Peptides against a protein of PDB entry 5HDT. Designs and how they scored, part 3

Target 1, 163 residues: chain A of PDB entry 5HDT
Amino acid sequence: MVVKTFMDMDQDSEEEKELYLNLALHLASDFFLKHPDKDVRLLVACCLADIFRIYAPEAPYTSPDKLKDIFMFITRQLKGLEDTKSPQFNRYFYLLENIAWVKSYNICFELEDSNEIFTQLYRTLFSVINNGHNQKVHMHMVDLMSSIICEGDTVSQELLDTV
Target 2, 163 residues: chain A of PDB entry 5HDT as posed
Amino acid sequence: MVVKTFMDMDQDSEEEKELYLNLALHLASDFFLKHPDKDVRLLVACCLADIFRIYAPEAPHTSPDKLKDIFMFITRQLKGLEDTKSPQFNRYFYLLENIAWVKSYNICFELEDSNEIFTQLYRTLFSVINNGHNQKVHMHMVDLMSSIICEGDTVSQELLDTV

## One batch from the design tools (peptide; made by RFdiffusion4, then SolubleMPNN)

Design b1_p8_3_s3 (from b1_p8_3, 6 letters changed)
Fold by OpenDDE base, seed 5:
Structure b1_p8_3_s3 (fold): chain B 163 residues (1-163), chain A 8 residues (1-8)
Amino acid sequence: as target 1 above (163 residues)
Amino acid sequence: MEFKTFAK
């Protein structure tokens, strides 16, 4: 299982990282990012989050356009956090926990469209946050947003006004 | 090995 493969891998697995690099690249293809099945897209997002974790601090994706697509894609999946009663909430939590821990969105500071990505992220997070979320969820959301603000030298006033 | 992130 592809999901389990990356989930069980750590940053020190150099030989495995090389072995599964092509798979990591294929998971970012339009076929997966635009997959019609919502559950598949969630699994893809989790895999991508794990890929960023494994390869940190160097993402295996070299194309800025591809990186933008990936983060816009992950942002869209985070909408699923709104329903704490969903059977898939545990996977949405995993996604949030991962990207907050790894600080994956900080990659976006190297992209020309960083403001667009961060704007969409913050809008999404504030749209899904609710009193049904436990302290851990809130903590991860705050950690995710704070990590971006801490590197705010590249954050525009427009983004700050949006928040 | 220390866990690495994308934070600068």
Scores: peptide ipSAE 0.621, ipTM 0.941, DockQ to the pose 0.932
Fold by OpenDDE base, seed 3:
Structure b1_p8_3_s3 (fold): chain B 163 residues (1-163), chain A 8 residues (1-8)
Amino acid sequence: as target 1 above (163 residues)
Amino acid sequence: MEFKTFAK
């Protein structure tokens, strides 16, 4: 299974990273990002998060437009965190935990539309956060937002005012 | 080796 392949791989697996690089690039295609099935899109998001983890600090995606599409895509999936009783919640949690730990959104500082991406991320997180989430979920959300604020010399005051 | 992130 493709999902299991990337999930089990670590950053030191150089031979495997080379072997599955083409698959990693293929998973970021419009076919998968615009897949009509919600569960498939979630699996794709988790795979992309694992790909960022495995290849850190050098993402295999080189196109700024593609990177923007990927992070806007991942942001849309995070809406699924709202329903803690969903059968897919554990995968949404995995996605959140991964991107918070890997700090993959920090790649966006290299993009011209970073403020747009971060604004959408913050709005999404604040829209789904609720008292039903346990401490770990809250911690990852805070860690994710804080890491961006701490690193961001490109984070505008306008962004902070509109969140 | 040490775990690497995208933090700069």
Scores: peptide ipSAE 0.623, ipTM 0.941, DockQ to the pose 0.953
Fold by OpenDDE base, seed 4:
Structure b1_p8_3_s3 (fold): chain B 163 residues (1-163), chain A 8 residues (1-8)
Amino acid sequence: as target 1 above (163 residues)
Amino acid sequence: MEFKTFAK
């Protein structure tokens, strides 16, 4: 399965990274980002997170518009963290852990609409955080937000006021 | 090889 292919790949797999580059690009297409099945969208988000992990610090997506679409898409998927009892929670956890570890959202600082992306991310995280989340979930949420705040010298005051 | 992130 495509999900396992990228999940099992590491950053040093240069030959595989080249081999699956076209697949990585295809997974970011509107077909997958706008897929009608919620579970499929979650799997796509996890794959995209793995792709960012594998290719860090150089994402294979070169279009600013595409990058914005991807991060807005991932942000929407994080809403699924709200239900800790969901059968899919472990995959939402995987998504959160990955993007926090890889600091993939830091790519957005190079985008014109970075403030919009970060605002939506913070609003989403604060909307889903609850006492049912264990320490690891809380830690990843904090790490994710902190990684962006640490580069806050490039963040507008408007963003800080809206958070 | 050290793990790479997108942090700058």
Scores: peptide ipSAE 0.627, ipTM 0.942, DockQ to the pose 0.919
Fold by OpenDDE base, seed 2:
Structure b1_p8_3_s3 (fold): chain B 163 residues (1-163), chain A 8 residues (1-8)
Amino acid sequence: as target 1 above (163 residues)
Amino acid sequence: MEFKTFAK
């Protein structure tokens, strides 16, 4: 399974990183980002998160438009955190934990549409966050949001209005 | 090796 392959790979696997680079690029195609199956989209999101982890600090995706599509896609998947009793919740947690740990959204600071991406991220997180989430989920959400605020030199008024 | 992130 492709998802397992990337999940098991670490940042020091140089030969494997080169071997699977093309696969990483293909996983960001519209075919996968717009896949009709919700479970497949979640797996794709987790895989993309792993790809960012593996290739950090250099994303293998060079197109700003593609990067925007990826992060908007990942953001949409995070809405699945709303149902803590879902069989897929652990994968949503994995996604959240990964992107918070790797600080993958910090790539977006290099994008012209960073404010749009961050705004959508914050709106999504605030829409799903509730007291039913355990401390770890809350911690990762806070880490994710605060890291972006701390590293940003400016914060848009739209983003401020969201929080 | 130290874990790498996308932090500035």
Scores: peptide ipSAE 0.608, ipTM 0.937, DockQ to the pose 0.946

Design b1_p8_3_s4 (from b1_p8_3, 5 letters changed)
Fold by OpenDDE base, seed 5:
Structure b1_p8_3_s4 (fold): chain B 163 residues (1-163), chain A 8 residues (1-8)
Amino acid sequence: as target 1 above (163 residues)
Amino acid sequence: GPFKSFAK
């Protein structure tokens, strides 16, 4: 299983990172990012999150456009956090935990369209956050947002006001 | 080794 492969891999697995690099690149293709199955998209998002974790601090995706697509894609998946009773919630939680821990969205500061990405991220998070979420979910959401704010000398006040 | 993130 591809999901398990990346999930079990760590940052020091140089041989495995080289071996599965092409797979990592393939998972970011339009075929997967635009896959019609919602569950597949969630799995893809988790894999991408793991890929960022594994290859940190150097993302294997070199194209700014591709990186934008990936983060916009991941952001869309985070909407699934809204339903805490969903059988897929644990995977959404995993996704959130990962990106908060790895701080993968900080890659976006290098992108021209960082403001768009961050805007969508914050809007999504605030749209799904509710009192039904446990403390861990809230902590990850806060960690994710605060990391961007703290590093975001380039984040305009206008962006913050827009959210 | 220590965990590495994308934080600056």
Scores: peptide ipSAE 0.659, ipTM 0.953, DockQ to the pose 0.950
Fold by OpenDDE base, seed 3:
Structure b1_p8_3_s4 (fold): chain B 163 residues (1-163), chain A 8 residues (1-8)
Amino acid sequence: as target 1 above (163 residues)
Amino acid sequence: GPFKSFAK
């Protein structure tokens, strides 16, 4: 119900966006971000990615601490891209495609801990990338990293050298 | 309208 609702919603659905705003805020709570079930966490990550898509270019989450928690959480879920034969791989692909398309990580440039977030993202992507991934997966990974590098005016060379 | 992203 919840996952399908956000997946089917578009950016112009103003009344629905207002109606489900509180639900979007609750989905970013510790209850969901720290849920013990791995499959539930993946669904939460996809839902959060859809929420960023729907509300772009204005994220409904305004707390810097909450935004950091969300992107660190999404980054941890991307570990699942390592197994292309997993039954959940299509959802991991959806997550990757969404965040690359929406450029949601660009929100992090407004955060003091942006370097930490980007460092963990790059390390995660390089740890899971392999020759078993098709060209579309590789393209999304490159697009995701390149958009941050090209649009970032504060991304240090030191950060890039340590990755 | 056209798709909007978080791009600068």
Scores: peptide ipSAE 0.646, ipTM 0.951, DockQ to the pose 0.961
Fold by OpenDDE base, seed 2:
Structure b1_p8_3_s4 (fold): chain B 163 residues (1-163), chain A 8 residues (1-8)
Amino acid sequence: as target 1 above (163 residues)
Amino acid sequence: GPFKSFAK
């Protein structure tokens, strides 16, 4: 399975990183980002998160438009965190844990539409945060948001007012 | 090696 392949790969696997680079690029295609199956989209999001982890600090996606699409896509998947009793919650947790740990959203600081991406991220997170989430979920959410705030030198007042 | 993130 593709998900398992990237999940088990680490940053030092240079030969594997080269071998699966084309697959990584293919997974970011519109075919997968707009896949009609919700579970498939979640798997794609996890794969993309792992791809960012594996290739950090150099993402294999270089197009600003593609990067924006990817992060808007990942942000949309995070809405699944709202149901803590879902059979897929553990995978949503994995996605959250990964992006918080890898700080993949920090790539967005290089994008022209960074404020839009961060705004959507914050709105999504605050919309799903609830008392049913355990301490670990809250920790990752806080870590994700705080890392962006702390590193962001160009955070506009517009973003702060919109959140 | 040590873990690398996208932090600047």
Scores: peptide ipSAE 0.657, ipTM 0.953, DockQ to the pose 0.953
Fold by OpenDDE base, seed 1:
Order: structure tokens, then C-alpha cells, then sequence
Structure b1_p8_3_s4 (fold): chain B 163 residues (1-163), chain A 8 residues (1-8)
């Protein structure tokens, strides 16, 4: 399975990284990003997060437009964190944990539309964050947001005022 | 090797 393949791969697997590069690129296609099944979109998001992890610090996606689409897509999936009792919550947690750990959103600093992406991310996180989340969820949310703020020399004051 | 992130 594609999900398991990327999940089990580490950053030092050079031959595997080369072997599955085309698959990684294919998973970022509109077909998967706009898939009608919510559960499939979540799996795609997790795969994309793993792809960023595996290839860090060099993302295999080079198109600014594609990168924007990916991060806007991942951001939309994070809304699923709102239901802590959902059978899919563990996968949403995995997604959050990964992107916080890998700091994949830091790629967005190189994009022209970084402020839009960060704005949507923060709005989404504050939309779903609540006292019902356990400490680990809160920790990852804080880590994710703090990492972006720490590199705030490229973050506009307008963004900070709107958050 | 050590884990690498996208942090600058």
C-alpha cells in the first residue's frame, strides 16, 4: 500500500526515494487533491506529509503553484482535528504530528502567497483547537505555529494582526 | 544521520 510504503521509509533510503519519486509526484495531482472521498483525501494528505518528511530538506515538488495547492489542501484536512472521537482522528493526529515535526510549512516562506497560506493555516488551527484536545495535540499545534513565527522576518505584520 | 527538517 502506498500509505504504508511512505510511512515506513526514512530519509536515508536513497534508492527507495529515487524509486518512488514518480509516485510522489503523481500523488500531488489534482485527481488526488480533489478526490471526492474525504477519507481518501486524508490518506493523500498523510502521504504528502510523509513525502515531505522523506525528502526533507529538499521537497520533490518544485512548482510554486503546486506547492501552494498542496499546503492549502493539507490545511483543509486539518479541520478534521475538531472531532476527537472520530475513527479517523488518529490519522489526523498523524498528519498534525508530521507537519509539526518536519516543519514542512516552512517551505512556504519561499512562495509568493506565503501570507495567504499561513493565514489559512492559523485560522484553521484556531477554528478546531479546544480544551478537549490532549496535551500532545496542543503541543504539536503550538510547535507548528511557533516555528512559523520564529522565522517571522518574512511574516507580515498584517498577518500577525489578523490572527 | 540526524533528522533533517525544513527549518532554516
Amino acid sequence: as target 1 above (163 residues)
Amino acid sequence: GPFKSFAK
Scores: peptide ipSAE 0.653, ipTM 0.953, DockQ to the pose 0.928

Design b1_p8_4_s1 (from b1_p8_4, 5 letters changed)
Fold by OpenDDE base, seed 1:
Structure b1_p8_4_s1 (fold): chain B 163 residues (1-163), chain A 8 residues (1-8)
Amino acid sequence: as target 1 above (163 residues)
Amino acid sequence: KIYLYVEP
């Protein structure tokens, strides 16, 4: 229910955005981010990606620490892209497509720990990229990484070494 | 219409 609700929401619907604000905030709680079920965590990640899409160019999360936790959490879920034959792959694809299209990670430029977030993202993506991925998956991965490199004012040597 | 995040 929650996944479908956020997926169908429009950015221009201010009434709906306000209605589900508390739910959006609650989904970023440790209860969901540290949920023991990996399928639940994937669904949570998809919901969070939708939240960033819906509330773009801003996010309802005002805490830098919370934003860091969310993006580190999303990054961990992207590991599931490795197995293209998994029954959950389409949801991992949805997650990737969403965050690449919205450029959600770009909000991290305002965070003190942006370098850590981007480094972990790149390491994760390079660890899962394989020849079994179709062209769309590859393009989204490249778009995601390229956007960060092109729009970042400064890039650490560690991040450069990752590329 | 899709609104993308733009760095300030």
Scores: peptide ipSAE 0.025, ipTM 0.592, DockQ to the pose 0.274
Fold by OpenDDE base, seed 2:
Structure b1_p8_4_s1 (fold): chain B 163 residues (1-163), chain A 8 residues (1-8)
Amino acid sequence: as target 1 above (163 residues)
Amino acid sequence: KIYLYVEP
């Protein structure tokens, strides 16, 4: 129910955005981010991606530390892109497509630890990228990484070493 | 809608 609700919501639904704000905030709690079930964590990641889409260009999360936790969490879920034959692959694809299209990670430029977040993202993506992925997956991965490089004024040496 | 980063 929750997943479908956020997937179907658009950015112009102001009344609904207000109504589900508390739910959006609760989805970023440690209960969900540290949930022991990997499928639940994937669903949570998709919901969080949708929340960033819906509330763009702003995020309902006011804590920089919480934002960092969320993006580190999403980054960890992207490891699931490695197995293209997994029943959950389509949801991993959705997650990738969403965050690439919305450019969700670009909000991290406002965070002090942006370089850490981007470094982990790049390491994760490079660890899962393979020639078995279709062109769309490759495109989204490239879009996601290139957008960050193009919009960033400075790139850490650690990030450069990752590339 | 795409998030557009604005440099400070």
Scores: peptide ipSAE 0.022, ipTM 0.603, DockQ to the pose 0.220
Fold by OpenDDE base, seed 4:
Structure b1_p8_4_s1 (fold): chain B 163 residues (1-163), chain A 8 residues (1-8)
Amino acid sequence: as target 1 above (163 residues)
Amino acid sequence: KIYLYVEP
C-alpha cells in the first residue's frame, strides 16, 4: 500500500505531500534501512526514490547524516540490478529509472561526504553492468553517472579513477 | 510539470 501511494503521488499534490510527510520520514528510519528482508529493503528504496521525486528539489530529510544514510542505502540496493533474471528485477529497474530521471543523487552535492557517496555509486553500477541489460537499463545507468560528473564542480580523483 | 533538483 505504501509503495503504491507514493508511486501514484505527483509533485502538485501539496496536501498529500504534507499528509504523508511523517510517513516519508519514518521510511528513512533505521528500522527500514536495516530491515533484514531484502525485498522489503528494495521496496523501501523505491519508496524513498519516489519521495525524492515528489519532494524535489527539496527532500524532506533535513539531516545530512540521514541523507547520506539514505543514498548509501539506495546504492546498496542497486546491486540487485546484476541479476537480470531475478523476479525482482523490474523493481530494481524502477529504482534505477526513477533516480536517474529525477537526478536524485544531485542533492548529495550539498553533503560534505558527496565524493564518498558518488564513488560508491559508480563502483556499484560498474560492478553490476552486464550485457544482459537491455538498452534502457544501460541508458539509465549512463545518465545517472553522467549527470553527476557533468554537474559536479568538485569531483575526487578517486571518483574519476572509478569511471 | 516535473521539478528536478537544481544545485544551489
Scores: peptide ipSAE 0.024, ipTM 0.591, DockQ to the pose 0.238
Fold by OpenDDE base, seed 5:
Parts: sequence; structure tokens; C-alpha cells
Structure b1_p8_4_s1 (fold): chain B 163 residues (1-163), chain A 8 residues (1-8)
Amino acid sequence: as target 1 above (163 residues)
Amino acid sequence: KIYLYVEP
């Protein structure tokens, strides 16, 4: 139910955005980010991606620490892209497509730990890229990484070493 | 309608 609600919501629904704000905030709690079920974590990641889409260009999360936790969490979920034959792959694809198109990670440029977040993202993506991925998956991965490099005004040596 | 995040 929650997943569908955020998937169907658009950015112009201001009244609905206000109504579901507390739910959006609650989804970023440790209860969900550290949920023991892998499939639940994937669903949470998709919901969070939708939340970033809906509230773009500003996230409803005001805490820099919370934002960092969320993006580190999403990054960990992207590891699931490795297995193209998984029944859950389509949902991992959705996650990738969403965050790449929206450029959700670009919010992290406002965080002091942005380089850490981006480094982890790149390491994760490079670890999962394989020949089994179709052109669309590759395109989204490249778009995601290229946008961050091109739009970032400061890139750490650690990030450069990762690329 | 989609608003993409753009760095300041």
C-alpha cells in the first residue's frame, strides 16, 4: 500500500505531500533502514527514491546525518543489481532508473560527507556491472556516475581513484 | 512533470 501510494504521487500534489510527510519521514527511521528482511529493505529504498522524486529538488529530510544514512542505505541496495536473473531484479531496476533520472544523489552535494557517499556509490556500481545487464541498465549506471562527476565542483582523490 | 535536482 505505501509503495503504491508514493509511486502514484506526483510533484504537484502539494496537499498529498503534506499529508504523507510524516510517513515519508518515518520510512527513513532505523526500523526500516535496518530492517532484517532484504526484500523489505528494497521496497523501502524504492519508496525513498520516490520520495526524493516527489519532493525534488528539496528532500523532506532536514537532518544531514539522516540524508547520509538514507543514501548509504540506497547504495547498499543497489548491490542487488548484480543478479540479472533474480525475481526482484525489476524492482532493483526501478530503483536505479528512478535515482538516475531524478539525479537524487545530487542532493548529497550539500553534505560535508558527499565524497564518501559518492565513493561508495561508484564502488558499488562498478562491483555490480556485468555483461548480463541490458543497454538501459548500463545507460542508467553511466548517467548516474557521469552526472555526479560533471556537476561536482570538488572531487576527492579517493573518488578519482575509484573511477 | 518532473523536477530534477540541480546543484546550486
Scores: peptide ipSAE 0.021, ipTM 0.599, DockQ to the pose 0.256

Design b1_p8_4_s2 (from b1_p8_4, 5 letters changed)
Fold by OpenDDE base, seed 4:
Structure b1_p8_4_s2 (fold): chain B 163 residues (1-163), chain A 8 residues (1-8)
Amino acid sequence: as target 1 above (163 residues)
Amino acid sequence: KVYLYVEP
């Protein structure tokens, strides 16, 4: 299973990282990003999050357009955090925990459309935050947003004012 | 060592 392969891989697995590089690139294709099944898209998002983790600090995706697509895609998946009783909530939690810890969205500072990406991220997170989330979920949400703010020399003041 | 994405 592709999901398990990347989930179980660590950052110093150099031989495996080379072996699965083509798979990592393939997972970011439009076929997967636009997959009609919501659960498949969530799995893809988790794989992409793991790929960012594994290849840190150098993500294997070199195209700015592709990176934008990926982060907009991941952002859309985070909407699934809204329902704490969903059968897929734990996988959404995994996604959140990963991207918060790895600071994957910091890659976006190198992108021309970083403000658009961050704006959508904040709007999404604030739309799904609710009292049903436990302290860990809240912590990861705050960590995710705070990391961008702290690094945000390129973050628009308009976005900062909304936080 | 743990690697993260941090700005220089």
Scores: peptide ipSAE 0.543, ipTM 0.919, DockQ to the pose 0.247
Fold by OpenDDE base, seed 1:
Structure b1_p8_4_s2 (fold): chain B 163 residues (1-163), chain A 8 residues (1-8)
Amino acid sequence: as target 1 above (163 residues)
Amino acid sequence: KVYLYVEP
């Protein structure tokens, strides 16, 4: 299984990273990003998050347009965090934990449309945050948002006023 | 060593 392959891979596994590089690139194609099945899209998002983790600090995606598509895609998947009783919640949690820990959204600071990406991220997180989430979920959400504010120098005043 | 996407 592709999901398990990337999930189990370490950052220092150079031989494996080289072996699965083409697969990593293929997973970011429109075929997967626009897949009609929401559960498949969630799995794709988790794989992409793992790919960012594995290849840190240099993601294998070099196209700014592709990077924007990926992060907008991941952001859309985070809406699934709203239902804590969903059978897929643990995978949504994994996605959140990964992107918060790896700080993958920091890649977006290099993109022209970073403000759009961060705005959509914050809107999505604020829309799904609820009292049903345990402390770990809340902490990851806070870590994700605060890291962008603290480390970024390109965040718009409009976004800052929203926080 | 753990690698993250942080400013140098």
Scores: peptide ipSAE 0.539, ipTM 0.919, DockQ to the pose 0.260
Fold by OpenDDE base, seed 3:
Structure b1_p8_4_s2 (fold): chain B 163 residues (1-163), chain A 8 residues (1-8)
Amino acid sequence: as target 1 above (163 residues)
Amino acid sequence: KVYLYVEP
């Protein structure tokens, strides 16, 4: 299974990283980002998060437009964190934990529309945070938001209004 | 060594 392939891969597995590079590029295609099945989109988001982890600090996606699409896509999937009783919650948690730890959203600082991406991320996180989330979920959300604010050189007024 | 997306 594709999901397990990237989940189990190590950052130092150079031979495997080369072998599955074309698959990593294919997973960021419009076919997967715009897939009609919600569960498939979640699996794609988890794979993309793993791909950022595996190839750090150099993600295999070189197009700024593609990177923007990917992070806007991942941000939309994070809406699923709201329902802690969902059968897919563990995968949403995995997605959150991964992107918070790897700091994959820091790639967005190189993008012209970084403030738009961060604004959407913060609005999404604040819209889904609730008292049903355990301490680890809250910690990952705070770590993700704090890291971006601390490492960013500029923050839009819209983002400041969101926080 | 663990790699993250941070400035060197």
Scores: peptide ipSAE 0.542, ipTM 0.920, DockQ to the pose 0.265
Fold by OpenDDE base, seed 5:
Structure b1_p8_4_s2 (fold): chain B 163 residues (1-163), chain A 8 residues (1-8)
Amino acid sequence: as target 1 above (163 residues)
Amino acid sequence: KVYLYVEP
């Protein structure tokens, strides 16, 4: 299983990272990012989050356009956090926990469209935050947002006004 | 050692 393969892989697994590099690249293809199945898209997002974790501090995706597509894609998946009672919530939690801890969105500071990406992220997070989320979920959301604000010299005033 | 995406 592809999901399990990347989930169980460590950052120091250099031979495995080389072995599965092509698979990591293929997972970012339009076939997966635009997959019609919502559950498949969630699994893809989790795999991509794991890929960012595994290859940190240098993601294997070299195309700025591809990176933008990936982060916009991940952002769209985070909408699923709104339903705390969903059977898939634990996987959405995994996605949130991963990207918050790894600080994967910090890659976007190197992109010309970083403000667009961050704006969409913040809008999405604020739209799904609710009282049904436990402390851990709230903590990860805060960590994710605060890291970008604190690290970003390119964060627009428009984004700051939304916080 | 753990690697993260941290801006300098």
Scores: peptide ipSAE 0.541, ipTM 0.920, DockQ to the pose 0.248

Design b1_p8_4_s3 (from b1_p8_4, 6 letters changed)
Fold by OpenDDE base, seed 4:
Structure b1_p8_4_s3 (fold): chain B 163 residues (1-163), chain A 8 residues (1-8)
Amino acid sequence: as target 1 above (163 residues)
Amino acid sequence: KNYLYIEP
């Protein structure tokens, strides 16, 4: 299982990081980002989150357009957090926990479309936040949003209006 | 040791 491979990989394992670099690149292909199966897309998102964790602070994706696609993709997956009773909720939680802890979205600050990415992220998070979420979920959501606001030198008014 | 993304 690809998810298991990246989930268990250590940040200090340089040989493994090199070995699976091509797989990391392949997972960001349109084939996976536009996969028709929702569960597959969630697994892909989790893998991508792990890839950002493993390769932090330097993602293997060098194309700004590709990075934008990836984070817009991950953002879309976060919509699944809205249903706390879903069988896949734990994987959505994993995704949220990972990206919040790693601060993976912070790589987007170097992208010219960062404001668009962050705006969509905030809109998505606020759309799914509900009282059915436990304290950990709320904490990760707050951490994720706060990190971007605090570290961003320039944040669009539209983004601020979303908060 | 955890490596977080550091904005350049």
Scores: peptide ipSAE 0.033, ipTM 0.647, DockQ to the pose 0.258
Fold by OpenDDE base, seed 5:
Structure b1_p8_4_s3 (fold): chain B 163 residues (1-163), chain A 8 residues (1-8)
Amino acid sequence: as target 1 above (163 residues)
Amino acid sequence: KNYLYIEP
């Protein structure tokens, strides 16, 4: 399984990273990002999160437009965190935990449309936060948002007003 | 490894 392959891969596996580079690139195609199946999109998001982890500090995606598409895509998937009782919640948790720890969104500071990406992220996170989330979920959400605010020099006042 | 952004 492709998802398991990337999940189990570490950052120092240079030969494997090269071997699966084309697959990583293919996973960011419109075919997967716009896949009609919600569960497939979640799996793709988790895989992409792992790809960012594995290839950090540089993503294998060279196109700024593609990077934007990916992060907007991941942001949309985070909406699934709202339902804590969903059978898929553990995968949403994995996605959140990963991107928070890796600080994957911080690569977006290099993008012209970083403000748009961060704004959508914050709107999404604030929309899904609820009392049903355990402490770990809250911690990851806070870590993710705090890192962007503290490290970003281009955060708009609009974004700050939402915090 | 993680992504670290340092403000200029």
Scores: peptide ipSAE 0.040, ipTM 0.673, DockQ to the pose 0.198
Fold by OpenDDE base, seed 3:
Structure b1_p8_4_s3 (fold): chain B 163 residues (1-163), chain A 8 residues (1-8)
Amino acid sequence: as target 1 above (163 residues)
Amino acid sequence: KNYLYIEP
């Protein structure tokens, strides 16, 4: 399984990282990002999050447009955090925990459309936050948002006003 | 490792 392969891969496994580079690129294709199955899209998002973790501090995706598509895609998946009783909640939690710890969204500061990406991220997070979430979920959400806000000099005033 | 954004 592709998801398990990337989940178990070590950041220092240079030979494996090179071997699976093409697979990482294929996972970011429109075929997967626009897949009609919601569960498949969630698995793809988790895999992409692991790819960012494995290849940190760089990313295998060199196209700014592709990076934008990926982060907008991941942002859309975070809507699934709203239902804490969903059978898929643990995978949504994994996605949140990963991107918060890795700080993968910080790559977006180098993108022209960073403000659009961050605005959509914050709108999504605020829309799903509820009292049913435990302390860990709230902590990861705060960590994710604060990491971006700490770079406020490069963040638009419009985004800051929404916080 | 995680991504560390360093301002130029």
Scores: peptide ipSAE 0.041, ipTM 0.682, DockQ to the pose 0.187
Fold by OpenDDE base, seed 2:
Structure b1_p8_4_s3 (fold): chain B 163 residues (1-163), chain A 8 residues (1-8)
Amino acid sequence: as target 1 above (163 residues)
Amino acid sequence: KNYLYIEP
C-alpha cells in the first residue's frame, strides 16, 4: 500500500504531500534502513526515491546525516541491479530510473560528505554494470553519473580514479 | 521538477 501510494502520487498534489509527510519521515528511520529483509529494503529504497521525486526540489529530510544515510542506503540497494534475471529486477530498474530522472543524488552536493557518497555510488555502479544490461539500464547509469560530474565543480581524486 | 545543484 505504501509503495503504491508514493509511486502514484503527483508532484503537484500538495494536500497529499502534506498528509504523507510524517510517513515519509518515518520511512527514513533506522528501523527501515536497517531492515533485515532485503526485499523490504528495496521497497523502502523505492519509496524514498519516490519521496525525493514527489517533494522535489525540496526533500523533506533536513538532517545532513539523515540524507547521507539515505543515499548510502539507496546506493547499497543498487547492487541488486547485477542479477537481471531476479524477480525483483524490475523494481531495481525502477529505482535506477527514478534517481536518474529526478537527479536526487544532486542533493548531496550540499553535504559535507558528498565525495564519499558519490565515490560509493560510482563504485557500486561500476561493480554491477555489464554488457548483459539493456540499453535503458545503461542509459540511466550514464545519466546518473554524468549529471553528477557535470554539475560538480570539483571531484575528488578518489572518484576520478574510480572512473 | 527535479533537483539541480545551485552553487553557494
Scores: peptide ipSAE 0.304, ipTM 0.824, DockQ to the pose 0.217

